# Peptides against a protein of PDB entry 3B8E: the designs that were tried, part 68

Target 1, 230 residues: chain A of PDB entry 3B8E
Amino acid sequence: PFLIFIIANIPLPLGTVTILCIDLGTDMVPAISLAYEQAESDIMKRQPRNPKTDKLVNEQLISMAYGQIGMIQALGGFFTYFVILAENGFLPIHLLGLRVNWDDRWINDVEDSYGQQWTYEQRKIVEFTCHTPFFVTIVVVQWADLVICKTRRNSVFQQGMKNKILIFGLFEETALAAFLSYCPGMGVALRMYPLKPTWWFCAFPYSLLIFVYDEVRKLIIRRRPGGWVE

## One batch from the design tools (peptide; made by RFdiffusion4, then SolubleMPNN)

Design b2_p14_4_s3 (from b2_p14_4, 14 letters changed)
Fold by OpenDDE base, seed 5:
Structure b2_p14_4_s3 (fold): chain B 230 residues (1-230), chain A 14 residues (1-14)
Amino acid sequence: as target 1 above (230 residues)
Amino acid sequence: DLVEELLKKILELG
């Protein structure tokens, strides 16, 4: 998100404090929960990997897959960001190069895509209004990410949702997201203004996309053991 | 605000 902010010179889509809340708040408990996941049912039916040849290649492929998931997460956040700004009169094309004027406290006549002028305070309210839905979008997409990380090869439907600690992690990150989004004073303390409940659903297509992507990947691995998709 | 100001300064210098 920060790289796109620099390259495209757009208003800040996600605040640093919000990023810290993701990294330290929402990701820790889910990550710990994965340590308690049960082994895949077919683990003993797999042939042993060659440690000299297969290990390095598999690590690279796994890293690439997680990199792709991370890109889909970022795209989901940016989608939410652009939708909110568009609803407030700022079309995506108009945001390109706007950051300098957007962040200038002395410019109180920044025009939107429809010629409406925005004061600095009004612009910052809209910006901070984007931070919360972006954060929530990441959390919703992380639901799918956490679920798919339960297994390497088996479908989630085959492995099931038996890990109670993982389920607790999902509730914890969701509760934290709700707290940060709706608790009084979060707008001042964290620059996170409350969002309408409808914005929680904006991320669902991307969550579904990640889920489908990983299930298809795992299906290919099951059909072609030792392939490049593993 | 302080973090934002620091980030802005870093971006201006970069």
Scores: peptide ipSAE 0.000, ipTM 0.335, DockQ to the pose 0.022
Fold by OpenDDE base, seed 3:
Structure b2_p14_4_s3 (fold): chain B 230 residues (1-230), chain A 14 residues (1-14)
Amino acid sequence: as target 1 above (230 residues)
Amino acid sequence: DLVEELLKKILELG
């Protein structure tokens, strides 16, 4: 998010402190929970790992986990960001290059896409209003990411949701998201203004997309073992 | 391969 902020010169979509909360709070517990996932039912049908050539975490796993899923996650966050700003009069095209004027406290007449003038204070309120929904969107998308990471080949429906620690991880990240979104003082401390409950649903299509994408991928792997999708 | 390289770059940039 910060890189896009710099490259596209758009208003900051997510605060730095909030990013730290994602990295340290919402990602760690789920990652640990995956270590306790039960072995896939087909694990004994796989060839033994060659310790000389096969890595436990190969480039393909890294590419899939951080690349494809990460891109969908980022798209979900930015979608929420753009929707909020659009509802406040700033269309995505208008945001490009706006950062310099947006962050200038001496400019109190920044125009939105409809010619409405915004003071510095008003702009910052809108900016900080985006932080919480962006964060929540990331968390909701991470639900799907965590669930799909339970298995490499088997469908989630085949493997099931037996990992209690994973369920705890989902609860923990959701509780953290709720705390940061609704606890008094978070607006001042973290620049995360309270979230309208409706914004939680903005991420659901993206979570579903990730889930469907991974299930289709796994289905292809099962039907065509040794294909390029593995 | 191109997608993989792009993804690696994105990951490196954080």
Scores: peptide ipSAE 0.000, ipTM 0.291, DockQ to the pose 0.023
Fold by OpenDDE base, seed 2:
Structure b2_p14_4_s3 (fold): chain B 230 residues (1-230), chain A 14 residues (1-14)
Amino acid sequence: as target 1 above (230 residues)
Amino acid sequence: DLVEELLKKILELG
C-alpha cells in the first residue's frame, strides 16, 4: 500500500499504525498457524526426495505463499479503498497525482471527479474513513487466503479444517479487527474511524473469487499432475 | 509451475 502511495501519488490508503497492526497483530498468528498446518495427504505418500532440493523447493513455496498472500491482501484493500473514494466522488483515475494537493492543508478547493470542492478537513475525514475498511478487508481476505494455503494440491474439502491453531488465528484477527473498528476512541487515537457494518462485506466477493479460483486450480493440478498450472 | 513462475517474477518486480 505504501509503495503504491509513493509511486502513484495517491492519497494514503492505509495509516502507519494500521500497517503495524497488520504486521504484528493480524499476520503473525496466521503465519505461525500455517507452519503448523497438517501435512497434505498426498505429500505424505511421496517418497523422500533429495533433502537439499526439497529444502529449496520448500523455501520457494513458502516465499511464494507469503508473497501471494500479501499481494492478494493488498489488492483486496485497494479495492475497498477505491470503492470508498469513488462513493465519495473520487474516481480511481482522478486519484493519480492528487496526493500533493490532498495533503496540503492550505488548499481547500481540491476538486473531485465531479467538480465538487473539498476542504482539507473533509479530505482527511474521507482518508481516515478508508483506514478501517482497508484493514478489515485484509482480515476478511485473509480468511480465504489462509484456508486456500492449507494445501498445495488438495481441496480444502478434502484436507479439512483440522488445524486448531489456524482456527484460533482466524478468531484472533477477527476479534482484533472488531476491536479496532468499534472500540471508542480508535478514530482519535489510531485514525481508524468506526466502520459501518456493511463494509465487512465489501471483501467477500473478492474472497469468494480467490477461493473458487484456487479450488479450480487445485482441481486441475489433481487431474493433470505435472502440468503448467503447477 | 508456469503460474508460480509468473507470480515469482511479479514478486521480484514489486
Scores: peptide ipSAE 0.000, ipTM 0.281, DockQ to the pose 0.021; fails the geometry check
Fold by OpenDDE base, seed 1:
Structure b2_p14_4_s3 (fold): chain B 230 residues (1-230), chain A 14 residues (1-14)
Amino acid sequence: as target 1 above (230 residues)
Amino acid sequence: DLVEELLKKILELG
């Protein structure tokens, strides 16, 4: 998200505090939960892998999978960001190169795509309005990520939701997202303004996309062991 | 404000 912010010179889609909340609040507990996930029955029955050849393949697979998932997460966040800004009069094309003027406190007449002038304060309000839904989008997408990461080869339907720590992690992330989105004073304290409940659903297509993608990937791995996907 | 300033500096250096 920050790289696109730099490259496209768009208003900041995700604040530093929000990033910290993601990194420390939403990623840590899930990561711990995955460490306590019971080993797949199929993995435990396998012969010891060759540490030189099989680690590299697994590392590449993991790197590619997480890279792709990360890209989908970023796309989901930016989609939400662009939708909110578009609803406030700033079309995506108009945002390109706008950052310099957007962040200038002395410019109080920045025009949107429809010729409406925005004060610095108004611009910051809409920017901070984007931070919360971006965060929530990440959380919702992470639901899918956490669920799919329970297994490497088996589907979620085969492994089930037996890890209580994972369930707790999902609950904690959701509770944190709700707290940051709806607790009074979060707009002032964390620059995260309240989110309309409808925006929680904005990320669902991307969460579903990740889920479907991973299930298809796993299905391919199961049907074609030793293929290029593995 | 400090975060914004830091971000601006990062953007300028990047």
Scores: peptide ipSAE 0.000, ipTM 0.312, DockQ to the pose 0.022

Design b2_p14_4_s4 (from b2_p14_4, 14 letters changed)
Fold by OpenDDE base, seed 1:
Structure b2_p14_4_s4 (fold): chain B 230 residues (1-230), chain A 14 residues (1-14)
Amino acid sequence: as target 1 above (230 residues)
Amino acid sequence: SLVEEIRKLIEELG
């Protein structure tokens, strides 16, 4: 998200507070939950054939998979960002190169795509309105990510949802998202303005996409052991 | 006040 912010010179889609909340609030408990996940029966029974090569291949595949998931997460966040800004009169094309003027507090007549002038305060409200949905989008997408990370090869339908720590993590990050989204004063305190409940569903297609992607990937791995997807 | 302080800290670290 930050890279696109720099490259495209668009208004900041994700603030530092939201980044910190993601890193510390939403990722910490899930990471711990994964450490306590019950060993996958198929993984534990298989001795590493070649510890050096198999580890490298597995690390590369994991890195690629998580990289792809991360890209989907970013796309989901940016989708929400662009939708919100478009609803407020800023079309994606118009946002390109707008950052300099957007962040200038002395410019109070920045025009949107329809010629409406926006004061600095109004622009910042819209910007901060994007922060919360972006955060929520990440949380919703992480639901799928955390669920799919329970297993390496098996479907989530086979492994089930027995990890209480994971369930707690999902609850915690959701509760945090709700708190940050709806608690009074969060807009002023954390630059996270309240989110309409409907925006929680904006990320669901991306969550589903990740889920389907991983299930398909795992299915391919199961059908073609030792393939390039593994 | 605590929230504001945390916010400032986050901004400084960001």
Scores: peptide ipSAE 0.009, ipTM 0.337, DockQ to the pose 0.048
Fold by OpenDDE base, seed 3:
Structure b2_p14_4_s4 (fold): chain B 230 residues (1-230), chain A 14 residues (1-14)
Amino acid sequence: as target 1 above (230 residues)
Amino acid sequence: SLVEEIRKLIEELG
């Protein structure tokens, strides 16, 4: 999110602390999952897989999977971000390059896509209004990812422990999201204004789309084993 | 004090 903020010169979509929370959560769950998978593999006395090649392949597969999930999550968050800003009069195209004027305290007449002028204070309120929904959207998208993981027939047994870790991670993220969204003082401290309940639902259509996309992908993989999609 | 320090850190990073 921060990279896109810099590259596209758009208003900041997510607060720094929230980004750190996401990064920590996203990094911890995979690390724990890997640790448990290694422990299970050691317990099962599986014939010595060439530990170097198999570890590398697993690490690459895990890295790719997490990279893809991360991209999907980012897309979901940005979708919510753009929806909120669009509802406030800022269309996505108009946001490109707007950061310089957006963050300038001395410019109090930044125009939205409809010609309405926004003061610096008003702009910052809208910006901070995006932070919480962005984070919540990521959490909701992660829920969808969990459901997707549960639907993998052959991997469900192997992913049983991974699923527990994922569930725990999602619980922590959800608890964190709830804390950041509704705890008094978080709006002032973290620049995350309280989330309207309606914004929780904004992520659901996107999560559904991701779910459908992944199911279609799985179906294609099942029908064409060894295809370029694997 | 901790909250203020965190806020300052956020402001410095932001």
Scores: peptide ipSAE 0.009, ipTM 0.339, DockQ to the pose 0.044
Fold by OpenDDE base, seed 4:
Structure b2_p14_4_s4 (fold): chain B 230 residues (1-230), chain A 14 residues (1-14)
Amino acid sequence: as target 1 above (230 residues)
Amino acid sequence: SLVEEIRKLIEELG
C-alpha cells in the first residue's frame, strides 16, 4: 500500500500506525501459529532437505504467502479504498497524482471528480475514513490466508482445523479489528474513524476469492505435480 | 499510550 502511495501519488490508503498495528498485532500470532501447524501429509513424505542444495527458507512458501495471496489481499484492500473514495466523489483516475494537493493544508479547494471543492479538513476526514475499512478488509482477508497457508497441496477440508493456536490467532486478530474499529478515541489516537458495520462484508468476496483461488491452485498441483503453479 | 507515542513520533518525522 505504501509503495503504491509513493508511485501513484494517491492519498494515503493506510496510515503508518495502522500498518504497525497489522504487523505487530495481527501478523505476529498468525505467524507463530504456522510454526505449530500440523505437517501436511505430502510434506511429511518428502525426502529430507539437502542443506547443500536447498535453501533454509522454502521459496515456494514465500511465493505463496507474499506473492500470490499477498497480491489478492492488497487488491481487496485497495478495492475498499477506491469504493469509499468513489462514494465520496473521487473516482480512481482522479486520485492519480492528487497526493501533493491533497496533503497541502493551504489548499482548501481541491475538486473531486464532479467539481465539488473539498477543504483540507474534509479531505482528511475522508482519508481517515478509509483507514479503518482498509484495515478491517485486511483482517477479513487474513482469515482466509491463515486457513489456507497451513497447507501447500491439501485442501482445507483434508488438513482440517486442528491447530488451536491458529484458531486463537483468528480470534485475536478479529478482536483487535473490532477494538480498533469501535473503541472510542481511535479516530484521534490512530487516525481510524468509526467503521460502519456494512464494511465488514465488503471484504467477503475477496476472502471467498482467495479460498477459491487456493483450492483451484491446489487442485492443479494435485493433478500436475511439479508444475509452475506451485 | 505506546501507540499514541509512536503516532507522535511518526508525525514528527513525517
Scores: peptide ipSAE 0.009, ipTM 0.389, DockQ to the pose 0.043
Fold by OpenDDE base, seed 2:
Structure b2_p14_4_s4 (fold): chain B 230 residues (1-230), chain A 14 residues (1-14)
Amino acid sequence: as target 1 above (230 residues)
Amino acid sequence: SLVEEIRKLIEELG
């Protein structure tokens, strides 16, 4: 999120402290939980590979998994960010290059996509309104991502939800999200304004899409082993 | 005062 903030010069979608909460609080337990996930039944039937090549494959798989999860999370967060700003009059295209004026305290006439002028205070309220939903969206997306990443080939329905550590991780990150979203003072301390309950559902369509996509992918892998999709 | 200081730090980092 911060990289896109710099490159695109858009208003800050997620605060630094919130990012740290994601990295240290939200992502840590789920990541550990994935390490303890039960092996797929098909993997257990495979013959041992060459140790050297197996390590390389594992590293590649891990890198790919973390990379993909991060990208999916970012996309989900930005989706929510753009929705909120669009609802407040700032279309995505208009946000490009707006950061300089957005962050200037002396400019109180920043125009939105419809010509409405926004004071510095008003802009910051909108910005900080985005922080909490962005974070929560990441958590909601993680619900799906963690579930789909627990297996490589098998469907979630086939593998099941047997990992208690994963379940604990899901509850932990959800509890953290709720705490940061609704605890008094978070708006002042962390620039995370209270979240309307409706925003919890903003990421659900996206999570569902990813879930369906992954299930289809896995289905293809099972039907065509050794294909490029694997 | 502490909250304000934290806020300022966040502003500097953000």
Scores: peptide ipSAE 0.008, ipTM 0.339, DockQ to the pose 0.033; fails the geometry check

Design b2_p14_5_s1 (from b2_p14_5, 12 letters changed)
Fold by OpenDDE base, seed 3:
Structure b2_p14_5_s1 (fold): chain B 230 residues (1-230), chain A 14 residues (1-14)
Amino acid sequence: as target 1 above (230 residues)
Amino acid sequence: LVEQLLQQRREELL
């Protein structure tokens, strides 16, 4: 979020507090839950890996896969951000370079893509309106990420959902997202304004995309063991 | 959306 905010000079898509809630609130319990995941059903059927070569290659491939998933997560968040701003008259192209005027308190006539003038207060309301749906989008995408991280090679359908701690993690991050989105005073305290329930569904295509991407990746690994994708 | 949020904020301040 911040990198694109700096490079494109767009209005701030995600607040610092919401980032802290992701890093410290929504990610910790799910990450711990993965430590309690059952071993893959085929782990004992695999030949012993070379401890010097195969571990390093696997760590690099895992790091690359997480990097790709993180990019898809960011794309999901930015999609939600651009949809909200477009619904409020700011098309994506118009947002480029707009930050300077957007953040200026003395400019009360910033025009949208349709020539409507926006006061500083109105602009900040729209900006803070983006924070909560962006956060919720990340949480919904994290559902898929957490589920796919259960296994390295086996399909989630083969491994199943036996880890109760993982299920608890999914519940916790969802409950936190609902609390931060709908608890009274969160708009003032955290700049997380309430969102319409429809915004929860905006991320579902991206969550599905991540799931399909990883299942296809795992399918390729199963069909071509020892390939560059493993 | 902005009008709804403004209205909600007014209701919270009241």
Scores: peptide ipSAE 0.014, ipTM 0.513, DockQ to the pose 0.033
Fold by OpenDDE base, seed 4:
Structure b2_p14_5_s1 (fold): chain B 230 residues (1-230), chain A 14 residues (1-14)
Amino acid sequence: as target 1 above (230 residues)
Amino acid sequence: LVEQLLQQRREELL
């Protein structure tokens, strides 16, 4: 998100506080779930025939899969961001390079894609209106990630403790998202304005895409053991 | 101001 904000010079799609809440709140639970899942899998698996090579391969594959999922998550967040801004008169093309004028407090006549002029205050309200749905989009997409993590390594029947950690993670992320989105004062304190419940559904196509992507990946791995997708 | 603008937007979004 932040890299695209710098490269494209678009209005800030995600606040720094929101990023911190994602990194510390939402990403930590999946990481713990993975670490726990790895520990359980290491307990259940016989020593790999070549622990160094098999570990390096598995780390690269995990890293690649997380990198790809992270890209899909970012795309989901940006989609929500662009939808909100488009609904407020700012088409995606118009946002390119707009940051400089957008963030300037002295410019009160920034035009949208339809020729409507926006004051600095109005622009900041729209920007902060994007922060919360972007965050919620990431959380909803992370639900798919957590479900995927659940289904990656073992059959659903072997996942007793893993399933509890996953459910806890889903609950924690959802509770955090609801708290940050709807708690009184969050708009002032965190610049996260409350969102309509409908915005929670904006991420669902991307969650589905992640799910389909992972199922296709698993299917490819099953059909071609030792392939580059493993 | 933020609360007023939020209120106004809530009314516009309803």
Scores: peptide ipSAE 0.014, ipTM 0.536, DockQ to the pose 0.028
Fold by OpenDDE base, seed 1:
Structure b2_p14_5_s1 (fold): chain B 230 residues (1-230), chain A 14 residues (1-14)
Amino acid sequence: as target 1 above (230 residues)
Amino acid sequence: LVEQLLQQRREELL
């Protein structure tokens, strides 16, 4: 997110506070929960991997898969960001290079894509209104990530949802997202302004995409053991 | 949306 902010010179899509809330609030409990996940039903039936050859290949493939998932997450966040700004009159093409004027508190007549003038205060409200949905988008996408991370090879439908700590993690990150999004004073304290409940649904296609992507990946691995996708 | 958020912000600052 921040790299695209620099490269495209767009208004900041994700604030530092939201990043901290992701890194410390939403990622930690889920990550710990995965450490307590039950072993895959087939893990003890797998032959020992060759620690010299198979480890490096698997680490590269896992890194690539998680890198791709991370890119899908970022795309989901940016999609939500662009939708909100477009609904407020700022089309994506108009945002390119706008950052300099956007962040200037002395410019109170920044025009949107429709010629409406925006004060600095109005611009910052809509910007911070993007930060909250971006965070929520990440949380909703992380639901899929957490669920798919339960297994390396088996479908989630085969492994099931037996880990109570994982379920607790899903509720915790969702409750935190709801708290940060709707608790009074969060706009002042954290620059996270309340969002319409409809914004939660903007992430669902991306969450589904990640889920489908991983299930397809795992299906390919199951059908072609030892393939380059494993 | 911006008007609503401006109103909410005003209420939070009061």
Scores: peptide ipSAE 0.016, ipTM 0.561, DockQ to the pose 0.033
Fold by OpenDDE base, seed 5:
Structure b2_p14_5_s1 (fold): chain B 230 residues (1-230), chain A 14 residues (1-14)
Amino acid sequence: as target 1 above (230 residues)
Amino acid sequence: LVEQLLQQRREELL
């Protein structure tokens, strides 16, 4: 998110507070829950790894997969951001380079893509209105990310959802997202303005994409043991 | 959406 913000000079898509809420709030309980996940049912059917070659290859492939998942998460957040700004009159092309004028308190006539003028206050309300849905989008995508992290090889449908602590983590991160989004005063305290409930659904295609991506990856690993995807 | 948020904020400041 921050790199695209610097390169494209767009209005800030994700605030520092929302980043802290992700790093400290939504990710901790899910991460702890993975320590209590049951071993994969096929662990005893795996061939012994070659300690000289397979360790380095597996570490690189795991790192690449997590990097790709992180990119899909960021794309989901940016999609939500661009949709909200487009609904408020700012098309994606018009946002390129707009940051300089957007953040200037003395410019009260920034034009949108339709010639409507926006005051500094109006622009900041729209910006902070984007922060909450971006955060919620990350949480909804993290549901899929947490579920796929349960296994390295088995399908989630084969492993099942038996970890009660993981289920608790999913409820905790969702409850935190709802609290930060809808609690009175969060707009003033955290610059997180409330979102319409419909914005929660904007992330669902990306959550599904991550889930399908990982299930396909795991399917390839099961069909081609020792392949370049493992 | 912006008009509604502006209105809500005005009501919170009063």
Scores: peptide ipSAE 0.015, ipTM 0.539, DockQ to the pose 0.030

